# Ledger of designs, part 257: peptides against a protein of PDB entry 6UG1

Target 1, 304 residues: chain A of PDB entry 6UG1
Amino acid sequence: SNEERKRRKYFHMLYLVCLMVHGFIRNEWINSKRLSRKLSNLVPEKVFELLHPQKDEELPLRSTRKLLDGLKKCMELWQKHWKITKKYDNVGLYMRTWKEIEMSANNKRKFKTLKRSDFLRAVSKGHGDPDISVQGFVAMLRACNVNARLIMSCQPPDFTNMKIDTSLNGNNAYKDMVKYPIFWCEVWDKFSKKWITVDPVNLKTIEQVRLHSKLAPKGVACCERNMLRYVIAYDRKYGCRDVTRRYAQWMNSKVRKRRITKDDFGEKWFRKVITALHHRKRTKIDDYEDQYFFQRDESEGIPD
Target 2, 301 residues: chain A of PDB entry 6UG1 as posed
Amino acid sequence: SNEERKRRKYFHMLYLVCLMVHGFIRNEWINSKRLSRKLSNLVPEKVFELLHPQKDEELPLRSTRKLLDGLKKCMELWQKHWKITKKYDNEGLYMRTWKEIEMSANNKRKFKTLKRSDFLRAVSKGHGDPDISVQGFVAMLRACNVNARLIMSCQPPDFTNMKIDTSLNAYKDMVKYPIFWCEVWDKFSKKWITVDPVNLKTIEQVRLHSKLAPKGVACCERNMLRYVIAYDRKYGCRDVTRRYAQWMNSKVRKRRITKDDFGEKWFRKVITALHHRKRTKIDDYEDQYFFRRDESEGIPD

## One batch from the design tools (peptide; made by RFdiffusion4, then SolubleMPNN)

Design b2_p29_1_s2 (from b2_p29_1, 14 letters changed)
Fold by OpenDDE base, seed 2:
Structure b2_p29_1_s2 (fold): chain B 304 residues (1-304), chain A 29 residues (1-29)
Amino acid sequence: as target 1 above (304 residues)
Amino acid sequence: ELEELVKQIMKLIGEDDERAFKLVLEILS
């Protein structure tokens, strides 16, 4: 019905705000001074120097290569630190079906919640789910004075799915779900004036995204619980930015149709949410990023 | 009710910070 469509759109909006606020709170937790002091000790001086290369005036690319090597070594150090990767309880922050949401309203299931103290202990010990591990990796880079962002792919229920039964039955459902991450890292490259994408846990990859990312879900099965729609970046100064354009190859043709921002009302509403979570002044880094997004929009064109 | 829906969602995503709940309601106001 038209009413059910409105209800699902409204519930999607509420769910999106809750996810974005969750990311904001986790970003605050990883700024813990106590955690920072512990995690800085994981990075030896030689790796710290690679993270902070001198500017090569002859070939700035050499400085970027040092930073990339430093980040690779940080991923290796992080893997040594991380002793136990726990499976997600249920689906974690992956996308729920409408049926799962309806069933959850009726069921008094005890959901496990993680307190700030438990999170800090989990990161410090290297024991937790992949999301905690990524968040801890961002904390380690921030402890080394690296301008690292926490990235969250927000997975609200699909308001464009009007099927009554949306149950996902499949033996490989968990494997397909966790194939692509929900959380990852971005690192500012001051030499190339670009964000470097780092997935330290899932794909264990570093990339300089041009047109597409390896982190963008591909295939029907993977997209059932991980649909690229809202990729939100949380920086060390409590900046909040929509960085979906980086990871979406087909923003205008495909992704926009699945977002609340498909219409002017949704765009204004979503801008209000971003503004409420953005607690810092604009910087030249934001200008370079916006210029990159503009160029990506022009290069994609308007779908015919 | 808005608050009940927000509580339901917070339970689903495993968010239990009271500040998170307050901030969601503030954004939605």
Scores: peptide ipSAE 0.812, ipTM 0.985, DockQ to the pose 0.846
Fold by OpenDDE base, seed 4:
Order: structure tokens, then sequence, then C-alpha cells
Structure b2_p29_1_s2 (fold): chain B 304 residues (1-304), chain A 29 residues (1-29)
């Protein structure tokens, strides 16, 4: 019905705000001075120097290569630090079906919540789910004075799915679900004036995204619980930015149709949410990023 | 109704920070 469509759209909006606020709170937690002091000790001086290369005036690419090598070494150090990767409780922050949401309303199940103290302890010990691990990795980079963003692929229920949800089947579904990350890192390359994508946990990859990312879910099974729709960046200064355009090859043709921002009302509403979570002044980094997004929109064109 | 839906969602995503709940309500007002 039209009412059910409105209800699902509304619930999607509520769920999206809750996810975005969750990302904001986690971004605050990873700014912990106590955690920062502990995590900085994981990074040797030689690796710190690679993270902060001098500008090569002749070939800025040499400086970028040093930064990339430093980030690779940080990923290796992080793997050594991280002792226990826990499975997600249920589906974690992956997309729930409408049926699962409805069933959950009736279910008095105790959902595990993580307090700030427990999070900080988990990161410090290297014990937690992949999301906690990524968040801790961002904290380590920030502890090394790297301009690292926490990236969150927000997975609200699909308001465009009006079908009755079929039960997503067992063990293979979990493997397909976790094939692509929900959280990752971006690092500002001051030399190339671009964000570097870092997945330290799942794919263990570093990318300089041009047209597409390896982190973008591919295939029907993977997209059931991970639809690239709302990729939100949280920086160390409490900036909040929609960076979906970086990771979406087909933003206009495919992704936009699945977003609340498909219409002017949804665009204005979503901008209100972003603005409420954006607690810093605009910087030249934002200008370079917006220019990149503009170029990506022009290069994709308008879908036929 | 709104607060109950937000509480339900917060439970589903494992968010228990009272500040998060307040901030969601502030954004939705």
Amino acid sequence: as target 1 above (304 residues)
Amino acid sequence: ELEELVKQIMKLIGEDDERAFKLVLEILS
C-alpha cells in the first residue's frame, strides 16, 4: 500500500539517523586521549616518519608512496595488535530485512550494547568485532597525527523493497554478508590532495579510488545485507560528510534510486542530518573533495 | 511513538549511549 511505503520510508529515515549518530559517537570515542597514548606506542618512529614524509618538490608521488608504505606497515602492526576478531552479534550493522525488524519488535532479546569503557578496553586489548577493529585502527592513525577519517557504510532497511522478505539462509549468508566491510578508513594525502581508502581488517587493502573501489559490494548475495547507499565520513575534528560518490561507480543511475535523497524533500532532510553532525568549519580539504565529487558526477553523466 | 521507534532501532544497532538517543531526537525535531 501507499501507507506501507510511507511507513518504510519513515522507518528508513529514523534508522539512518540512528546509524549516523552511532558513527558520530564511535568517532568521538576513538578521539580518546587515553586510547591515543596507548595506540601511539604501537607505531615505531620509522613508521611514523613514513606517515609524515617530507614533501618531494620534484616528484610529489614519492611522498605519496612513502605515506602508502607507512599505511601498509600500520596495517601490519594493527594485525599484530588485534588478537581476537569476534563475529558480529546477529548481522551487526549490516542491513536487516523488514521481516527481521518486525520480528525484533516482538522479541525481548537482550541485544548486546557496548559502553565507551568497554570499547576502549576492547581496542586496547585487540579484542572485538571487525567494526571495533577498524575504529581502533583509525584511532591509532589519529594517535600518530594522521588525518584519518572513520568511514561508515550506513545500512538502513531498503525502503524501496516492497516485497515480502524471504528468509536469508544460514552460514553462507554470513560469509557473503561480511565479504565487504561496513567500516573502513580514509587518510588524507596532502601531496596528491586526495583521500586514500584503507580497509585494514576485511580486504586488507589500500586504494587510491579513481572510478570505483574494491570496497563497493558486488553480486546479489553480498548486496542483500550491504547496499552502498550512505557512506559517511567522520573526521578527527568532528566533521561529517557524505562520501558515497567516491565509492559509487553508478551514483546517479543506481545508488540514488535507493537513497532518501532521490527527491528534493529527502535531499533537504539528509542535508539537515549531515549539518547537525558536522561540528567543524569548512576547509580546503573539503574543497578538493567536493571538486573531485563534481568531476565524478560529470563523468558519470545523467542516466538514460 | 517516535521515541519508542528510536529506542527499538538503537537496541537493534547496539547503541546504548543516552547522548546518542538525545541527539537523534534533536535531529528529528
Scores: peptide ipSAE 0.812, ipTM 0.986, DockQ to the pose 0.849
Fold by OpenDDE base, seed 1:
Structure b2_p29_1_s2 (fold): chain B 304 residues (1-304), chain A 29 residues (1-29)
Amino acid sequence: as target 1 above (304 residues)
Amino acid sequence: ELEELVKQIMKLIGEDDERAFKLVLEILS
């Protein structure tokens, strides 16, 4: 019905805000000074030096290569630190079906919550789910004075899906769900004036995204619980930015149709949410990023 | 109704920080 469409759109909006606020709170937690002191000790001086290369005036690419090597070594160090990767409780922050949401409203199921103290302990011990691991990795890079962002792919229920029953059947449902991450890292490359994408946990990859990312979900089964729609970046200074354009190959043709921002009302509303979570002044880094997004929009063109 | 829906969602995503709940309501006001 039209009313069910309105209800699903509204619930999607509420769920999106809750996810974005969750990301904001986790970004605050990873700024813990106590955690920072512990995690900085995981990074040897030689790796720290690679993270902070001198500017090569002859070939700036050499400085970027040092940074990339430093990030690779940090990813290896993080794998050594992380002892236990727990499975997600149920679906974690992956996309729920409408049926699962309706069933959950009637269910007095105690959901496990993670307090700040438990999170800090989990990261410090190297015990937790993949999201905690990624968040801890961002904390380690920040402890090394790296300008690292926490990236969250927000998975509100799909308001464009009007099917009543979307029962996800399959023995591999969990494997397909976790094939692509919900959280990852971005690191500012001051030499190339670009964000470097780092997935330290899931795909264990470092990439300089040009047209597409390896982190963008592909295939029907993977997209059932992980749909690239809202990729939000949280920086160390409590900046909040929509970085979906980086990871969306087909922002205009495909992704926009599945976002609240498909209409002017939704765009204004979503901008209000971003603004409420953005607690820093604009910087030249934001200018370079916006220029990159502009170029990506021009290069994609208008969908026919 | 709004607060109950927000509480439901917060449970679903495993968020129990009261500040998160307040911030969601502030954004939605």
Scores: peptide ipSAE 0.812, ipTM 0.985, DockQ to the pose 0.847
Fold by OpenDDE base, seed 5:
Structure b2_p29_1_s2 (fold): chain B 304 residues (1-304), chain A 29 residues (1-29)
Amino acid sequence: as target 1 above (304 residues)
Amino acid sequence: ELEELVKQIMKLIGEDDERAFKLVLEILS
């Protein structure tokens, strides 16, 4: 019905705000001074030096290569630190079906919530789900004075899916779900003036995204619970930015149609949400990033 | 109604921070 369409759109909006606020709170937690002191000790001086290379005036790419090597070594160190990767409780922050949402309204199940103290302990011990692990990795990089962002791929229920039954049946459903991350890291490369993408946990990859990312879900089964729609970046200074354009190859042709920002009302609303979560002044880094997004938008063109 | 829906969603995503709940309501006002 038209009413059901309105209800799903509204619920999607509420769910999106809750997810974005969750990311904001987690970004605050990873700024813990106590955690920072512990995690800095995981990074030896030689790796710290690679994270902070001198500018090569002759070939800035040499400095970028050192940073990339430092980040690779940080991923290796993080794997050594992380002792226990727990499975998600239910589907974690992956996309729920409408049926699962409706069933949850009637279900008195106590969902396990993680308090700040428990989170900090989990990261410090290296015991937690993949999201906690990624968040801890960002905390470690920040402890090393790296300009690292927490990236969250927000998975609100799909308001474009008007099917009554959206049950996902399949023995491999969990494996397909966790194939691509919900959280990852970005690191500012001051030499190339670009963000470097780092997935320390799931794909264990570092990339300099040009046209598409390895972190973008591919295949029907993987996209059922992980649709690239709202990739939000949280920086160490409580900046909040939509970075979806980096990871979306087909922003205009495919991704936009599944976002609240498909219309002017949704664009204004979403901008209000981003603004409310953005607690820092604009910087030259934001200018370089916006220029990159502009160039990517022009290069995609208008879908025929 | 709004608060109840937000509480439901917060439960679904495992967010129990009261500040998160308040911030969601502030953004939606």
Scores: peptide ipSAE 0.812, ipTM 0.985, DockQ to the pose 0.847

Design b2_p29_1_s3 (from b2_p29_1, 14 letters changed)
Fold by OpenDDE base, seed 2:
Structure b2_p29_1_s3 (fold): chain B 304 residues (1-304), chain A 29 residues (1-29)
Amino acid sequence: as target 1 above (304 residues)
Amino acid sequence: ELEELVNQILKLIGVDDEEAKKLILEILS
């Protein structure tokens, strides 16, 4: 019905805010001074120097290459630190079906929650799910004074899906679900004036996204619980930015249709949410990023 | 109704933080 469509749209909005605030709080927790002191000790001086290369005035690309090498070594160090990767409880922060949501309303089961103290202990010991591991990696880079953002691909239920959910096929569902990450890292390259994408845990890749990202979910099975719609960046200064344009090849033609921002009301509402979570002044980094997004919109064109 | 739905969602995503809940409700007001 039209009423059910409105209800699902409203619930999607509420769920999106809850996810975005969760990302905001995790971004605050990874700024812990106590955690920072512990994680900085994981990075030897030689790797710290690679993370902070001098500007090569002859060839700025040499400085970018040093930074990339430093980030690669940080990923290797992080793998050595991380002892136990736990499976997600249920589907973690991957997309739930509407049926799963309806069934959960009737279920008195206590879901396991992580307190700040438990999170900090998990990161310090190297014991936790992949999301905690990524968040800890961002904390380690921040401890080394790297301008690293926590990236979250928010997975609210699909308000455009009006079908009664058929049971997702059980056994292969987890492998397909976790094929692509929900959380990753971005690092500012001051030499190229671009964000570098880092997935330290899942795909274990570093990329300089131009038109396409390896982190964008591909294939029907992977997209069932991971639909690229809201990629939110949280920086060390409590900035909050929508960076979906970086990772969406087809923002205008495909992704917008699945977002709350498909209409003017949803765009204004989503802007209100971003503004409420954005606690820093604009910087030249934001100008370079907005210019990149503009160029990506021009390059995609308007869907015919 | 709004707070009940927020509580349901927070339970689903494994968030048990009163500051989180407060901030969510402030954004949704």
Scores: peptide ipSAE 0.766, ipTM 0.980, DockQ to the pose 0.783
Fold by OpenDDE base, seed 5:
Structure b2_p29_1_s3 (fold): chain B 304 residues (1-304), chain A 29 residues (1-29)
Amino acid sequence: as target 1 above (304 residues)
Amino acid sequence: ELEELVNQILKLIGVDDEEAKKLILEILS
């Protein structure tokens, strides 16, 4: 019905805000001074120096290569630190079906919540799910004075899916779900004036995204619980930015149709949410990023 | 109704933080 369509759209909006606020709070938690002091000790001086290369005036790419090498070594150090990767409880922050949501309303199940103290302990010990691990990696980079962002791919229920039963029953459902991350890292490269994408946990990859990312879900089974729609960046100064354009090859033709921002009302509403979570002044980094997004929009063109 | 839906969602995503709940409700106001 039209009412059910409105209800699903509204619930999607509420769910999106809850996810975005969760990302914001996790971004605050990883700024813990106590955690920072502990995590900085994981990074040897030689690796710290690679994270902070001098500008090569002859070839700025050499400085970027040092930074990339430093980030690779940090990823290796993080793997040594992380002792236990827990499975997600149920689907974690991956996308729920409408049926799962409806069934959950009737279920008195206590979901295990993680308090700030428990989170800090989990990161500190290297015990937790992949999301906690990524968040801890961002904390380690920030502890080394790296301009690292926490990236969250928000997975609200698909308001464009009007099917009643989307039971995702399959033997590989969990493997397909976790094939691509929900959380990752971005690091500012001051030499190339670009964000470097780092997945320290799932794909264990570092990339300089041009047209497409390795982190963008591919294949039907992987996209069932992980649709690239809302990729939100949280920086160390409590900036909040929509960075979906970086990771979406087909933003205009495909991704936009699945977003609340497909219409003017949804765009204004989503901008209000981003603004409420953006607690810093604009910087030249934001200008370079917006210029990159503009160039990507022009290059994609208008969908036929 | 709004708060009940927010509570339902927070339970689904494993968030039990009053500050988070407050901020969500403030954004949705």
Scores: peptide ipSAE 0.767, ipTM 0.981, DockQ to the pose 0.794
Fold by OpenDDE base, seed 3:
Formats: C-alpha cells, structure tokens, sequence
Structure b2_p29_1_s3 (fold): chain B 304 residues (1-304), chain A 29 residues (1-29)
C-alpha cells in the first residue's frame, strides 16, 4: 500500500539518524586521551616517521609512498595487537530485513550494549568485533597525529523493498554478510591532496580510490545486508561528511534511487542531519574533496 | 510514538546511551 511505503520510508529515516548518531558517538569515544596514550605506544618511532614524511620536492609521489608504507606497517602492528575478533551478535550493524524488524518489536531479547568504558577496555585489550577493531585502528592513527577519519557505511532497512516477506534464507548468510566491511578508515594524503582508503580488518587493504573501491559490495548475497547508500566520514575534529560519492561508481544511476536524498524533501532533511553532526569549520581539505566529488559527478554523466 | 520507534531502533543497533538518544530526538524535532 501507499501507507506501508510511507511507513517504511519514515522508519528508514529514523534508523538512518540512529546509525549516524551511533557513528558520531563512536568517533567521540576513539578521541579518548587515555586510549590515545596507550595506542601511541604500539607505533615505533620509525613507523611514526613514515606516517609523517617530509615533502619530496623532486617527486611528491615518494612522500605518498612513505605514508602508504607507514599505513601498511600500522595495519601489521594492529593485527599483532588485536588478539580476539568476536563474531557479531546476530547481524551487528548490517542491514536488517523488514520481517526481522517486525519480529524484533515482539521480542524481549536484550541486545548486548557497550558502554564507553567497555569499548575503551575492548580496544585497549584487542578484544572485540570487527567494527570495534576498525574504530581502535582509527584511534591508533589519531594517537600518532595522523588525520584519520572513521568511515561508516550506514545500513538502514531498504525502504525501496516493498516485499511483504523479506526473510533471507541461506546457509552462508553470515559469511556473505561479513565479506565487506561496514566500518573502515580514511587517511588524508597532504601530498596528493586525496583521501586514502584503509580497511585494516576485513580485506586488509589500502587503496587510493579513483572510480571504484574494493570495499563496495558486489554480488547478490553480499548486497542483501550491505547496500552502499550512506557512507559517512567522521573526522578527529568532529566533522561529519557524506563521502558516498567516493565509493559509489554509479551514484546518479543506481545509488541515489535507494537514498532518502532522491527527492528535494529527503535532500533537505539529510542535509539537516549532516549539519547537526558537523561541529567544525570548513577547511581546504573539504574544498579538495568537494572538487573531487564534482569531477566524479561530471565523469559519471547523466544516466541514459 | 517517535520515541518508542527510536528506542526500538537503538535496541536493535545495540546503543544504550542517553546522550545519543537525546541527540537523535533533537535532530528529529
């Protein structure tokens, strides 16, 4: 019905705000001074120097290569620190079906929540789910004075899915779900004037995204619980930015149709949410990023 | 009610933070 369509759209909006605020709070928690002091000790001086290369005036690419090598070594150090990767309770922050949401309203199950103290302890010990691990990795880079962002792929229920039964049947459902991350890292490269994408936990990859990312879900089974729609970046100064354009090859043709921002009302509403979570002044880094997004929109063109 | 739906969602995503709840409700107002 039209009413059910409106209800699902509304619930999607509420769920999106809850996810975005959760990302904001986690970004605050990883700025903990106590955690920062502990995590900085994981990074040897030689690796710190690679994270902060001098500008090579002859070949700026050499400076970027040093930074990339430093980030690779940080990923290796992080793997040594992280002792226990827990499975997600149920589906974690992956996308729920409408049936699962409906059934949850009737379910008295207590979901396990993490307080700030528990989170900080989990990161410090190297014990937690993949999301906590990624968040801790961002905290370690920030402890080394790296301009690292926490990236969150927000997975609200699909308001474009009007099926009555949305149950997911599959023996490998968990494996397919966790194939691609929900959280990752971006690091500012001051030499190339670009964000470097870092997945320290899932794919264990570093990339300089041009047209597409390895982190973008591919295949039907993987996309059931992970749809690239809302990729939100949280920086160390409490900036909040929509960076979906970086990871979406087909932003205009495919991704936009599945976002609340497909219409003017949704665009204005989503801008209000981003503005409420953006607590810093604009910088030249934001200008370079917006220029990159503009070039990506022009290069995609209008979908035929 | 809006708050009931927010509480349901927060439970689903494993958030038990009153500051988060307050901020969500402020954004949705």
Amino acid sequence: as target 1 above (304 residues)
Amino acid sequence: ELEELVNQILKLIGVDDEEAKKLILEILS
Scores: peptide ipSAE 0.767, ipTM 0.981, DockQ to the pose 0.790
Fold by OpenDDE base, seed 4:
Structure b2_p29_1_s3 (fold): chain B 304 residues (1-304), chain A 29 residues (1-29)
Amino acid sequence: as target 1 above (304 residues)
Amino acid sequence: ELEELVNQILKLIGVDDEEAKKLILEILS
């Protein structure tokens, strides 16, 4: 019905805000001074120097290569620190079906919550799920004075899916779900004036995204619980930005149709949410990023 | 109704933080 369509759209909006606020709070927790002091000790001086190369005036690419090598070594150090990767409880922050949401309303199950103290302990010990691990990696880079963002791919239920029964059947459902990450890192390259994408946990990749990312879900089974729609960046100064354009090849033709921002009302509402979570002044880094997004929109063109 | 739906979602995503709940409700007002 039209009412059920409105209800699902509204519930999607509420769920999106809850996810975005969760990302904001996790971004605050990883700014812990106590955690920062512990994690800085994981990074040797030689690796710190690679993270902070001098500008090569003749060939800026040499400075970028040093930064990339430093980030690779940080991923290796992080793997040594991280002792236990726990499975997600149920589906974690991956996309739930409408049936799973309906069944959960009737279920008195106590979901396990993680307090700030428990999170900080988990990161310090190297024990937790992949999301905690990525968040801890961002904290380690920030402890080394790297301009690192926490990236979250928000997975609200699909309001464009009007099927009543959306049950997902399959023995490999967990493997397909976790094939692509929900959280990752971006690092500012001051030499190229670009964000570097870092997945330290899942794919263990470093990318300079041009048109395509390896972190963008591909294939029907993977997209059932991980649909690229809302990629939100949280920086060390409590900036909040929509960076979906970086990771979406087909933003205008495909991704926009599955976002709340498909209409003017949804665009204004989503801007209100971003503004409420953005607690810093605009910087020249934001100008370079917006210019990149503009060029990507022009290059994609208007869908026929 | 709004607060009940927010509580349901927060339970689903494993968030039990009153500051989070307050901020969510402020954004949705």
Scores: peptide ipSAE 0.768, ipTM 0.981, DockQ to the pose 0.779

